# Designs tried in a protein design run: peptides against a protein of PDB entry 3WG5. Part 89

Target 1, 218 residues: chain A of PDB entry 3WG5
Amino acid sequence: LAKNIVYVAQIKGQITSYTYDQFDRYITIAEQDNAEAIIIELDTPGGRADAMMNIVQRIQQSKIPVIIYVYPPGASAASAGTYIALGSHLIAMAPGTSIGACRPILGYSQNGSIIEAPPKITNYFIAYIKSLAQESGRNATIAEEFITKDLSLTPEEALKYGVIEVVARDINELLKKSNGMKTKIPVNGRYVTLNFTNVEVRYLAPSFKDKLISYITD
Target 2, 218 residues: chain A of PDB entry 3WG5 as posed
Amino acid sequence: LAKNIVYVAQIKGQITSYTYDQFDRYITIAEQDNAEAIIIELDTPGGRADAMMNIVQRIQQSKIPVIIYVYPPGASAASAGTYIALGSHLIAMAPGTSIGACRPILGYSQNGSIIEAPPAITNYFIAYIKSLAQESGRNATIAEEFITKDLSLTPEEALKYGVIEVVARDINELLKKSNGMKTKIPVNGRYVTLNFTNVEVRYLAPSFKDKLISYITD

## One batch from the design tools (peptide; made by RFdiffusion4, then SolubleMPNN)

Design b2_p14_3_s4 (from b2_p14_3, 6 letters changed)
Fold by OpenDDE base, seed 1:
Structure b2_p14_3_s4 (fold): chain B 218 residues (1-218), chain C 218 residues (1-218), chain A 14 residues (1-14)
Amino acid sequence: as target 1 above (218 residues)
Amino acid sequence: as target 1 above (218 residues)
Amino acid sequence: MVIGIEPISFKTIS
């Protein structure tokens, strides 16, 4: 029996191996407490593809629904963040946030210019992002265009195009709107109807290690 | 006039953006002092391709010769380390070290399995590593096989095949053997004959930040 | 997305 608990945690900054550890820790805590769901408030410009793929896998292996919430206003689920969102059980965005811009790059040169990824890499990630969209019943055409056109969307556009499920100003509105929605991907092999009636919201804080790493990487 | 100073610094661990900062700092210090060369004692299992490419570029832009020395015994210039070495002015290896194993991967899955890079990525890095070898007059065929066969070589093999220039037990032997050698790539547009006659060896220590990062990433 | 082809972890498969 899922306790009427919803966890909320924040993931901010670049997607790295440490970000994976954060996701893993947060989801594990929520799993251990048999939470109804965990909401990850996501604000990222992107990061590492490997970490991203590991995070997606961790989300898919979650014993509870993982909701990606692009929050607060001004936040983005850019690049790797979009993939993570598309790999999640539900995507929400606050007004004034953005999603997309997923063109893979090899990195930045010393002059700050982008080192382009070869077409094969780009094509690989096109296939990957499309698979995430298709598996979650989201707009695979737009998902591809996140790469091919380096497209970024507003919450309203993302909702309209079927990329995300909810536009919400805050956690309360998110819970209200998503109550009764089915997860877009399975939880432990089953699509779950979210039950956010009479839930306790518990906020998870970053660990000391998380804070230290964020301080060093920022 | 290059002062008869040779700097020695250690780069250990994964190749990351912080590793780039270490290279940049160390080379900059040596440049400022008009050192005859800097020797980087390298021990790495590999790391990020972007950081690697930036490091290679930084080495190529160096105002002084940058010598990569795979040291101590047991150390490796694996994966990204090989690219860095091939991008340097001179490569040395201590007995009991290794170089190679350069197959690009997208990362490690949660189960520890390798996520394979698509052929296009692999081909890109084949072209890249071959270019480094060709530009430095090193064995481009073997460089390619570092990827295609995930080949690793001993110092003796690497020397025999023309991948590296020196096998040396320590800094003194390295200086002795490399004295009078020409750099394999230009320094400020010119191939330099190394002059290690009557040099002072200065060791650079990692900064506090370097130590902190290494502690966190290890 | 910075594919960070991070890492092309030229990780040596240990």
Scores: peptide ipSAE 0.043, ipTM 0.512, DockQ to the pose 0.493; fails the geometry check
Fold by OpenDDE base, seed 4:
Structure b2_p14_3_s4 (fold): chain B 218 residues (1-218), chain C 218 residues (1-218), chain A 14 residues (1-14)
Amino acid sequence: as target 1 above (218 residues)
Amino acid sequence: as target 1 above (218 residues)
Amino acid sequence: MVIGIEPISFKTIS
């Protein structure tokens, strides 16, 4: 039985293996306490594809709903962040945030220019992101365009186009709006109806390790 | 009861979040089959600190002994690979391999020059690597020098200095030499005596995902 | 080759 607890944690910065660890730790804590859900406040410009895919897998393996919340205003779920969001049980965005711009790159040249990924890689991620969208009942066409057109969307556009589920200014509004919604992907093989009635919000802090890694990756 | 099975898997290339997934998958398979041990044939020039730390943790959480085998000749457990090795239950090296060179860097400049890590980061990893060495009963002074002097060692030197446990030309020699050895760190809270008498060697192949990630990270 | 989805930052422990 889900405890009337919702965990909230923040993940900020580039998506790396450390970010995976953060996701894993946060979700694990919430799982152990049999929380109703965990909300991850996400602000990322993107990052590594491998880490992203692992994070998606970890979310999909979660025993509880994982809500990706692009927050606060000014934040983004760019690139890898979009994939992560599309792989989650529910996506919310705060006003003034963005999602998309998912074109894979090989890296940056010495002059700071983007090294483009070959078509083979691009096509792989097109298929991947479309799969995530389709599995979650979200707009696969737009998902593709996140790559092919490097499209970025506002929360309102993302909602309109069926990319995300909620626009919310804060955690309270998010909980209110998402109450009674079904997860967009299954939890333990079943689509779960979120119950955010009379819930306690618990904030998780980064571990010392998390802080250190964040410090060294900035 | 341990099945008379030893798994062997290869992990090659840069240490990333994907590499963590590989370790996790391989170890999980071996755990599920209650193998006597898993041998990871490691060849890495290093990689990400975060991924490395997660890999170390995963190894330390393993329900079975994890043997890091720097293999084949010409391979290295450089940088992150050294940390991983020091965090494992047993380290072996093939002739013509190397270990060490663990100085942390922030990255590479546009001109390909190393961006040095600040002293604070360096000192953190000194403490970390020394801890790994101490916990495993290995040479903490040399572990420190892997960073402070960017020291690299041959298998013979590493054995001599008490950094590693085995020099072996191949899997068969490794099994022979390590038979009856105690793990350098505990498995499920106990130091385990390796039993490689009459064992079946099973090779694990990379998954399609692993191959793809390796391809895109090369 | 680090395939990143923009931006790829690789911090290596050398």
Scores: peptide ipSAE 0.032, ipTM 0.304, DockQ to the pose 0.151; fails the geometry check
Fold by OpenDDE base, seed 5:
Formats: C-alpha cells, sequence, structure tokens
Structure b2_p14_3_s4 (fold): chain B 218 residues (1-218), chain C 218 residues (1-218), chain A 14 residues (1-14)
C-alpha cells in the first residue's frame, strides 16, 4: 500500500560523478520506503555532461516520481541543472530562482576563459535537450534557446512558457500545488497522479561523503 | 472518435535525412486520420546517427503509437535500425529477421575498411542506447552489448531478453498478438492500450521521391 | 551506425 510519504533532499553545487551518487542514494532510499515521491531541492551552476546524463537516466529509471525543485530563493538550475530538471517527472521553482543557460563548453582555459564547444557538440546537446523537453511535454523551443541564446528564465517565465509545472515558495506550497498533477514522464511505464493528501514529509540529510565533496568542489 | 484504422508503411535501406522525411510523412498521415497506430515495416543495415536521432525524436513526438516491425523475413533492424526500434512504442520482428550490431563507426575508408569511432563517441552511444532501452522498459544490458559486443539477436532471443514485444509472421498475427498491449513509451504523455479489434488496415505507398532516393542509395 | 560527430568532449557551463 503506497505510503503517504514524501522525501525531501538537497543537492547543491557542481554536477559531478559524485552528484550522481547523491541522486542514486536519495532516490533509492525513497524507493525502498515506497514513497509517494521524492523532492530534490536543486541548486547548481552546472557541471559535467556525462554526470548529468547519468543523473537523467537514474531519474527516468526511478520507481517513484522525482520532483526537481529549484530552491531556495537565489538558487539556480543552470546548465546541467536544466537538463536534469527537464528529465524529471515534475519541475518546481521558488521565487527568485532561475533556469537555463545551457550552452555547452569544452571547459575553461588557464586564464579562465571559456573554450567554446564545436558546432557538432552544440548540435548534439540541442537535440538532447529538445528530446527531454518533448518527452516531458515541455517547451522544446525554449529548451533549444537555453543553448542557442544562452537564455535564462525566471520561475514566472518558465511556467508561462511551459518549461516547468509549479511555482512554489516552500515545500508546503509545492505539495499543495502539485497535488493531483500527473507526472510529465512515466514511472515504471505509467504516468502517475500525485497524491499529496495527508502526506508525511521526511528529510534526508546529506551523507558525510556528500558534505565532504560539496566542501571540496565549492 | 478514434477510428479503428491501422496504417502500414515500409521503410527500407540506409538511414539518411531522407529516411527521416519518410517517417515524418507516414506518421503525419496516420496522425491526421486519427489512426489507432502506424506499423512501419523496417529493413535497414543502419546509416547516419543524426538522421537516426531525428527519427527517434519524431517517433516520440507522435500523436499515435508507432510500431516498428522488422519485416519481411530476411530483413534486419541493424545499427541505426535498432536505435529506432528501441525508441518506438512497440517492437515486433518476423521470423528470420535480426536486430543489433550497433557499434558506431566514423565511416568507411577509401578501401572500404571501417574507421573506428573514438571511445568518447562509443561511450556516448552506449549511454544513448541504454537510455532508449530504459525509457521503454527494455533490456538495457543487451542494448549496451549491441555496441560493446556488436551483438545481433534473433526474434526469439530478442523477445526472451525483453528487447522486443512481439514475434509475428505477418501483419495479421502482429495485430492479433499486440492487441491489448500497452505502449512501451507514452503517446502525448500517456501510455496507450492498443485496440486492434475490428481494425481496418491501410497501406501507405512510398512517394515517388521515396522510390527515387531508395534507388539512388541502393 | 555512421557518426558524423567528432569526439565529443563536452562540459556544461558550470
Amino acid sequence: as target 1 above (218 residues)
Amino acid sequence: as target 1 above (218 residues)
Amino acid sequence: MVIGIEPISFKTIS
């Protein structure tokens, strides 16, 4: 019997292989408890493409809905964070947050300048981000422009353009607004209607390893 | 009111930008008539990655179920064909057909030898093919081995390993066996239960352009 | 599958 439990966890900082491990751990815990959903409070400037793709895949393999919540105010789901959000079952943003700026780069030169990605790589990620948007019924034109125009959106704009599903100030408002919504992508081959009536909220703390890695990468 | 109509069309040869146009045309026709589904009889040795990815995207944007049917006996959905199949709502194979052999290559040298893809490209397509398998609830391990081992499977093996959904000798058997099945990926955000009871089969002929291009590329 | 793609070394903007 599905427990009326929602897990909440935080993932902050650059997207790396260790960020994948965090997603995997958090989702696994929520799966094992047959949670109604897991909310991931995401705040990231971006990171590695390989890690990002693995995270998207892990979310899409989840046995329960994964809600990406750009939180708190001042946070962003920039670059890799946008891909992760677009790959999730539901996206929410708090006021004062942002999403977008997805132009791929090869890295940074010694002087800190951006090494531009070749057109072939750019085109690959255009196709990829558009696929994520399309599969979730979100705005593929805007998704493309996150790359081509290096566009960043406010929560209000993101909602307006059909990039995200919810603007919420906190977890309680998020639960209230998302109650009764269908997931934008399937869970185990089915679209899930979220039931956040009489729900227990459980917070997952970062592991010691999570804290250490966050400290090193900041 | 959903018409009990199933379209059947054939796509044969190398996967190119023109093959995308064929998929787009066939799916569009079936969408406009509110068909129950479209069956694409696929026979391909592979082709271009960019065209393949666009085709997968077009299928996933379909307003109706797209069934990839490896047909007739002797046909294959090799390389790019495997990706397309794994990206579709349902896969069927006729006896004597094959699927797999998905190792990416850069092309052919002047002497006809294969130019191997660099590991980074190989890893990209491993991730991509696994994502297609995972999103459709199909065997991601085998999907990976289509690349890493250059594996090819029979219909019986493909069914056994959970790569495909149906083994069928012809369209009638396909319709009968797939009747009542749910799509492996969503249609417009929902998984569709196929209804092939009292269905009218409509065959789409290749356009003149399709015929011409097939002639040039063979 | 013929990949017309050069080695993809890509990072997202961090």
Scores: peptide ipSAE 0.029, ipTM 0.246, DockQ to the pose 0.104
Fold by OpenDDE base, seed 3:
Structure b2_p14_3_s4 (fold): chain B 218 residues (1-218), chain C 218 residues (1-218), chain A 14 residues (1-14)
Amino acid sequence: as target 1 above (218 residues)
Amino acid sequence: as target 1 above (218 residues)
Amino acid sequence: MVIGIEPISFKTIS
């Protein structure tokens, strides 16, 4: 029986234009192979708003389900990572990970202090993050509080509050728990019921360029 | 006679957090040596707003004059580069360079089309760029049009309209023409008259890390 | 290609 393929790729570090390229490349590969889904193991402290929004758009344009998996333990989908997760077809988190802390900033001062975003920008992202939550049927109140209170949640809290869909220790548990779940947003205009019965897991390795950039930026 | 030192450093490529590190490092070196000024040879198509704003702040906090020199011919201070220039103590351009095109964007779509910034963001940067122009005694109307009309100017036009202070073919001509000019913004709370009589020019080389990052991002 | 000014960085407040 032709095994349904599930791709797994890792994205770690700051969200940049290069991260967009990674998402695009990984999703494209999975699309070309008509994969059942792609799982992105995400660990990010945040990054660029532009790159984030592009990534969200790329995910929404995906021909296959894109699952954001905050992994491994100790990882976070912080700041931009939360937006990406909320824009995805399914969110999973490993125990010991975090999600949230989405307050937009203009940057850091020389002393390392945060330069606050003006209210206009903050309000823009409040509207944006709420939209992502609403579109995905996730908790929009908590999504807003990720900004207004700079709230961070554990996987268990995030699940409880309806921010995420799955808490899983590893890929196998993720596949098991998410089997039969409906995507939180459409795939090609349709909500998809995930079918992870008898799947082959394929790992995508970072390109040499990806490795080099990660080495430089970490 | 203790020669007044003028540092020259090159910053090329996209404005990122790494670019901020470069500015910070270069300016710090020049400050430590009590340089008369530092000249940054700038060639950028633009970049991140956060990094740009941080760089502007770093320049404004400089203990020495920071001169932005759009160089060499063919270079640009585009988008974020324009803001950086407007935030600096003196702007010079080489013939065949450009400045402007400052319309904020959220990014690029998959097809390469521009994702427009919402009016709230556009208005924020209009206010910001006008503020930079006003603070530096430069043409605020043109600064606004860098956004609203996505205007680009030649060095000759920019000089004529009061956006920049010097058109110079090389470092020597720049030093000659800018000698005796007052900084357009304060240095440590005071406007400084540039003194480039009998100066030693010292070039700062990019770090190995800088070279590597430039190679990867270009 | 002129890269537009990207608005805001999202970084975790460490």
Scores: peptide ipSAE 0.025, ipTM 0.400, DockQ to the pose 0.737; fails the geometry check

Design b2_p14_4_s1 (from b2_p14_4, 9 letters changed)
Fold by OpenDDE base, seed 4:
Structure b2_p14_4_s1 (fold): chain B 218 residues (1-218), chain C 218 residues (1-218), chain A 14 residues (1-14)
Amino acid sequence: as target 1 above (218 residues)
Amino acid sequence: as target 1 above (218 residues)
Amino acid sequence: MVVGIEPISFERRE
């Protein structure tokens, strides 16, 4: 029986291989404790495509629901963060956050200008992001426009367009609003109805390694 | 007048934005001191394309010759390292090192398998690596094969095929062998003849930040 | 989102 426990962990900064390790660690802890879900408070400007894809896979392999929560106000699930969100079991956003701007780039030049990705890369990620949206029953048209128009949405817009499931100001409101919702992707082959009635919230802290990496990458 | 000073700095590990900062710092120091050249002892398995491209640009913008030295024995200029080398003023390799394996990837899956880059990405980097080879008067056919065949070369092969300029066991042998060679790309619009007669070797140490990043990324 | 060039040693050090 899933314990009436919900884990909450924060992942902030660029999406890297270390971010994958954080996701893996946090989800694993929550899995081991048979939590009802884990909520990842996500604030990312984006990052590496490979790490992003690995994180998505790790979420999809989770034995428990993984909720991506774009939090706190002022945070974003930008670029890679959008993919991660779209690959998750449930997306929530706090007011004053953003999602989108998923255009793949080769990087930034020395002058800070974007080095454009060749069209084939763009097309690959269009197909990929659309697949994530479709698999999760989210708006694949908007998902495509996250790339083609480099579109960013407010929480209210994202909710309206069916990109996300919840707008919530804090963890308590998130739990309240998401209670009784079905996961947008399967957990162990089944869509799960979230039960956040009388749950204990358990916060996971970053490891020392996580803190060090965050300090360096910030 | 260029001081009879040659700087030597080590860059080891994955090519990232931090690696760019290292290159920039090291080259800037050598520029400020009007060094005859800077030798970068490079050992990299590869890394990010954006960082790689920025490093190449930084090298090309250098006011002094930048020599990439694949060192020590056992080191490699793999993937991104090959691009960096091909973008440099002179390439040297120690015996027992390697260069090549430049096939672009989106990354590695959770199981460690390569996530293949779409053909358009591959083609982009084929064009890019060939341009680097051509601009430096190096073997563009082999440069292409670094991608298309994921080819890796020994120092002896790389020298034979005109990919690199020097095979040297250590800094002293490198200085001796490269003395009187012309840079393979211009320095401030001119090809420079390297003069390593009676030079002082000055080693640059990694910053505390560099050490910390290396520790985390290793 | 940034694309890597090989070998992006994403080798999970086992």
Scores: peptide ipSAE 0.025, ipTM 0.487, DockQ to the pose 0.177; fails the geometry check
Fold by OpenDDE base, seed 1:
Structure b2_p14_4_s1 (fold): chain B 218 residues (1-218), chain C 218 residues (1-218), chain A 14 residues (1-14)
Amino acid sequence: as target 1 above (218 residues)
Amino acid sequence: as target 1 above (218 residues)
Amino acid sequence: MVVGIEPISFERRE
């Protein structure tokens, strides 16, 4: 029987339009191969709101389950990364990672201080993040507090509070633990039961352009 | 008599953190050489709000006059570029350029449509752009309309309405026309009279990194 | 003009 393929790719660094292109490319490859899922190993401190929203939309339009895996240890799905995770079909975190800190800002001043966003921006993203949480059956109250309290959670806390679905040390444990889980949002209008029995894991590498961009932005 | 040095550098493309670094580097070089001024040839469709605000602040902290020159023909100081211009010591535009279109957006959707900013964001930037205009003795009403009407102006209109100070075809004409003008904001707490009599023009090139970033972002 | 969402860690690489 043709092994179910699971793709794994890494997204690291700031969420930008280039990150959108990476997500789009990776998901497209997995869609073309009719993969059981794609796992995105995510490590991001945050980034651009527009890119984030576009990535969320791209994930929501995916023909296959998109699993966000905050990995490796020390990684974070911070700010924009949290929104992306909450917009995905399944969230996993490795021990020693974090999620949250979603308060929108206009950026950093020259002295490194945060330029606060106007209240309406904050309110917009409160509504947005709550919508993502509600649609995915995740904790909308905590999602709001990711903004209002600038809350960050450990994997254990995030799991406990119903923000994420899996804590896993590596891809093998992730596949094992997520096997048989339903996606938290629909795939092509249907909630999919993940079948990671007898799967082939295929790792996608960044393109040359991706590497070059990373070299410049890192 | 040691010739007054005027530096000229080009900033092209989207306003990002890299653009801030370019501004910072260019202005720093000009400061170190105690230049009469630096002219930044600006061609931008806009970009990030945080980078824009940081650039404006960097200009305001400059020890020498920073002149924004929308150049060459076909160039724009659009969106973030308009704010940067309004935050500068003098604005010039070449014929066939434009300024304005300052409506803040959250970005572009996947279909290329604008994601509108919440009204409070708009109001924040209305207040901000009006402040820049008022502080620089420029037309705050038109500055507001750059947002509320998404207005774009020709150099002739911008000059007529008191948004900019100079229309010039090239650096030579710019130097000639701006000679004897006072900066529209203080330099080190003082309004400076530009002295472009018997000046040496020094062109600053982008760094290797700047070129590489431009290659990737363009 | 595009608004950023936190943490816009523009980590300026020093």
Scores: peptide ipSAE 0.033, ipTM 0.502, DockQ to the pose 0.167; fails the geometry check
Fold by OpenDDE base, seed 5:
Structure b2_p14_4_s1 (fold): chain B 218 residues (1-218), chain C 218 residues (1-218), chain A 14 residues (1-14)
Amino acid sequence: as target 1 above (218 residues)
Amino acid sequence: as target 1 above (218 residues)
Amino acid sequence: MVVGIEPISFERRE
């Protein structure tokens, strides 16, 4: 019996246009192979708002379910990472990870102090993040508080408050717990029931270009 | 007699965090050597709003005059490049260059169509670009129209409308024409009169890292 | 190709 395929890929570091290219490449590969899903292991402190919005749109346009997995322990889906997660078909977190802290900033001053975003920009992203939460049936109040209170949550809190769907220690536990769940947003106009019985897990490696960019940005 | 030093460096391509690093490095070198000024030869289609704002701030904090020179013929200070220019101590353009087209966009759709920025974001950058123009004694109405009309100007138009200070074919003509001009914004709290008599022109090359990043982003 | 002013960064500097 042809085993259903689940792809796993890692995206680590700042969210940039290159991160969009990584998402696009990984999802495209999984789409081409008609995978059951792709799991993106995410560890990000945040990044560009434009790249974030493009990534969210790319996920929403995916022909297959895209699962954001905040992994490994110690990793975060911070700032832009929270938006990406909330825009995805399913969110999982490993123990010891975090999500939130989504206050828009204009940047950092030379002394490293945060330059606050104007209220108009903050309000735009409040509306945007609430929209992502509402569309995915997740907690819109907490989504707003990720900005207004700069709130960060543990996996247990995020699950309790209805921000995420799964707490899992590894890929195997994630597949087990998410098996039979419906995607929180549609795939090609339909909510998909995930089938992770008898799956082949395929790991996607970063391209040489991805590695080189990461090396230069580190 | 110790010749006054003028540094010249090139910044070409998209405005990113790496572009900020280039500006910072170049200005820092010129500051350390107590240069009369640094001329940045700029050719950009635009880029990141965050990087742009950081670059503007870095220029405003410079210990020496920073001259933005849109060069060579065929180059542009488009979008983010216009903000950078308007934030600088002096703007020059070569014949056959352009400035403007500053409408904020959220990005490009998969089909390459522009995703328009929400009115709140557009209005923020209208206020920002007008502030830069007003602070530098440049045309705030035209600065606004760079956004509202997506206006682009030739060097002759930009000079005529009071957007820029100099039209020059090369570095020598730029130095000649700008000699004795006052900076349009303060340097260390004072408007500086440029002294380009008996100057040594020193060219700064991109670092190896700068070259590598450019190669990857091309 | 004019690269528009892309929106605000949500980056936390580590």
Scores: peptide ipSAE 0.026, ipTM 0.494, DockQ to the pose 0.702; fails the geometry check
Fold by OpenDDE base, seed 3:
Structure b2_p14_4_s1 (fold): chain B 218 residues (1-218), chain C 218 residues (1-218), chain A 14 residues (1-14)
Amino acid sequence: as target 1 above (218 residues)
Amino acid sequence: as target 1 above (218 residues)
Amino acid sequence: MVVGIEPISFERRE
C-alpha cells in the first residue's frame, strides 16, 4: 500500500513576501503529491504583517494539513511567527524554543528603538490574533496577552495554556504524538484526523532563490 | 575654492528594510563629506510602511538637504515612494514619471487581489500623509486624495497643484532649477537655501549587497 | 504593480 507521505520543510528568518513564496511552494508540492501533511520547521524573529496574513490565508486554503513546528531548539515563532502558528492546523514546539511577543510595531528608529504602532493598529491585531486563536480552539486570552503583555512562552507553558498541541524533540516524536489528533482548523472545510501510523518522511530543500534570500536576510 | 559636492544615488525597487539601509548609507556618505545636497533618483512601486516611515525619519534627521528625484522617465514614486518624497527637502520629477497611489493595503491575496487595510489604518495614513504635506508646505488636500481617490499625478500636475517643486529632464536641469530654492523642511532645524552655482556632481554606486538585493527584488 | 503601503511590521530585531 503506497505509504502516506509527510513532507518536511524549513522556513527560517524574517517573514517577507519571499517567505510567502516559500510557504506557497512547499505546500503546493505537498498538495500535488496528496501528502498526509506538511510539517514546516519554523524559526523566525518576525516580519511583515502583510506577508504574515497572506501566509495564514495560504495555510487556511491548504488542501492538506499544515503543521507548524518551532524547531530546532533555540528557534522561535516570534511575532509574525506566532500568528502563522495560530493560523495553522497544528502547532508543535521543540523543547528550548519560544512562541509569542506579538506586539505590532511600526518599525525601529535609527537608534534601534521600537516605534510603537498606534492604538488603532494594535487593537486591530489584538482582534486578529484572538480570532485566529478562537477559530483554532486555542487560548484567546493568551493570544491577546502575546500583544498586550508582550508575552513569550516556553513549549511547556504553551502546551499547558492550550496555545499549542504538541511538544516534541524531533520529527519522529512529533509524528508519534500528533497521530490521531484532529486538525485545529478545517482542511477543505473538514476537520481531519491525522494518521501518521505508516508514513514516509520526505524533506524538501530550499530553492536556489530561497538560499540566496536567506543568505541576504541572515 | 573647494567645489561644493552634490551626491547622486539611485534607489530602485520595493521599499524594504534594505532600502532604509541604502538611504542611510547614501545620506551618511554625503553628510560625512559635507555635501551641499544629495539627490536620490527614486523609482519605486511602493513597499513597507515601516521602512517608509524610517526612511522619512532618516531624511528628516539628515544634516544635508535630501532631494528626491523621480527618475528616469517611466519611473514612479508610487505608494511608499510618495510618502518618502513628501517627507524630503525637495521633490523633483522627470517628464514621463508619476507620483501618488498611496492607499494603504494589507497586501495581496493568493489570487493577486488587494487586501484592503481596515479603515483605522487607512485613516492613520491619511493623517500621516497630510502631516507630511503640511510640514513641507505642500498640498495636503492632494496628499489625502493620493489615498482616498488613489490619485496619481504627472510631474506637470504635481507641480501645478503644489505637490512637488521641480520638473527636470536630468540632473543638470534639476540643479539649475532648484538653485536658490529653500528646502521645504528644515535641515538641522533651519530652512536652507540651496546653492548649486558651482558644484561637482559625484555619483554613488550601489554596494554589492545593494546589487544582490535589487537583483532578487526585480 | 503598485505595492500598497503595508502598515505594520512584526519584526523583533535582536
Scores: peptide ipSAE 0.031, ipTM 0.660, DockQ to the pose 0.737; fails the geometry check

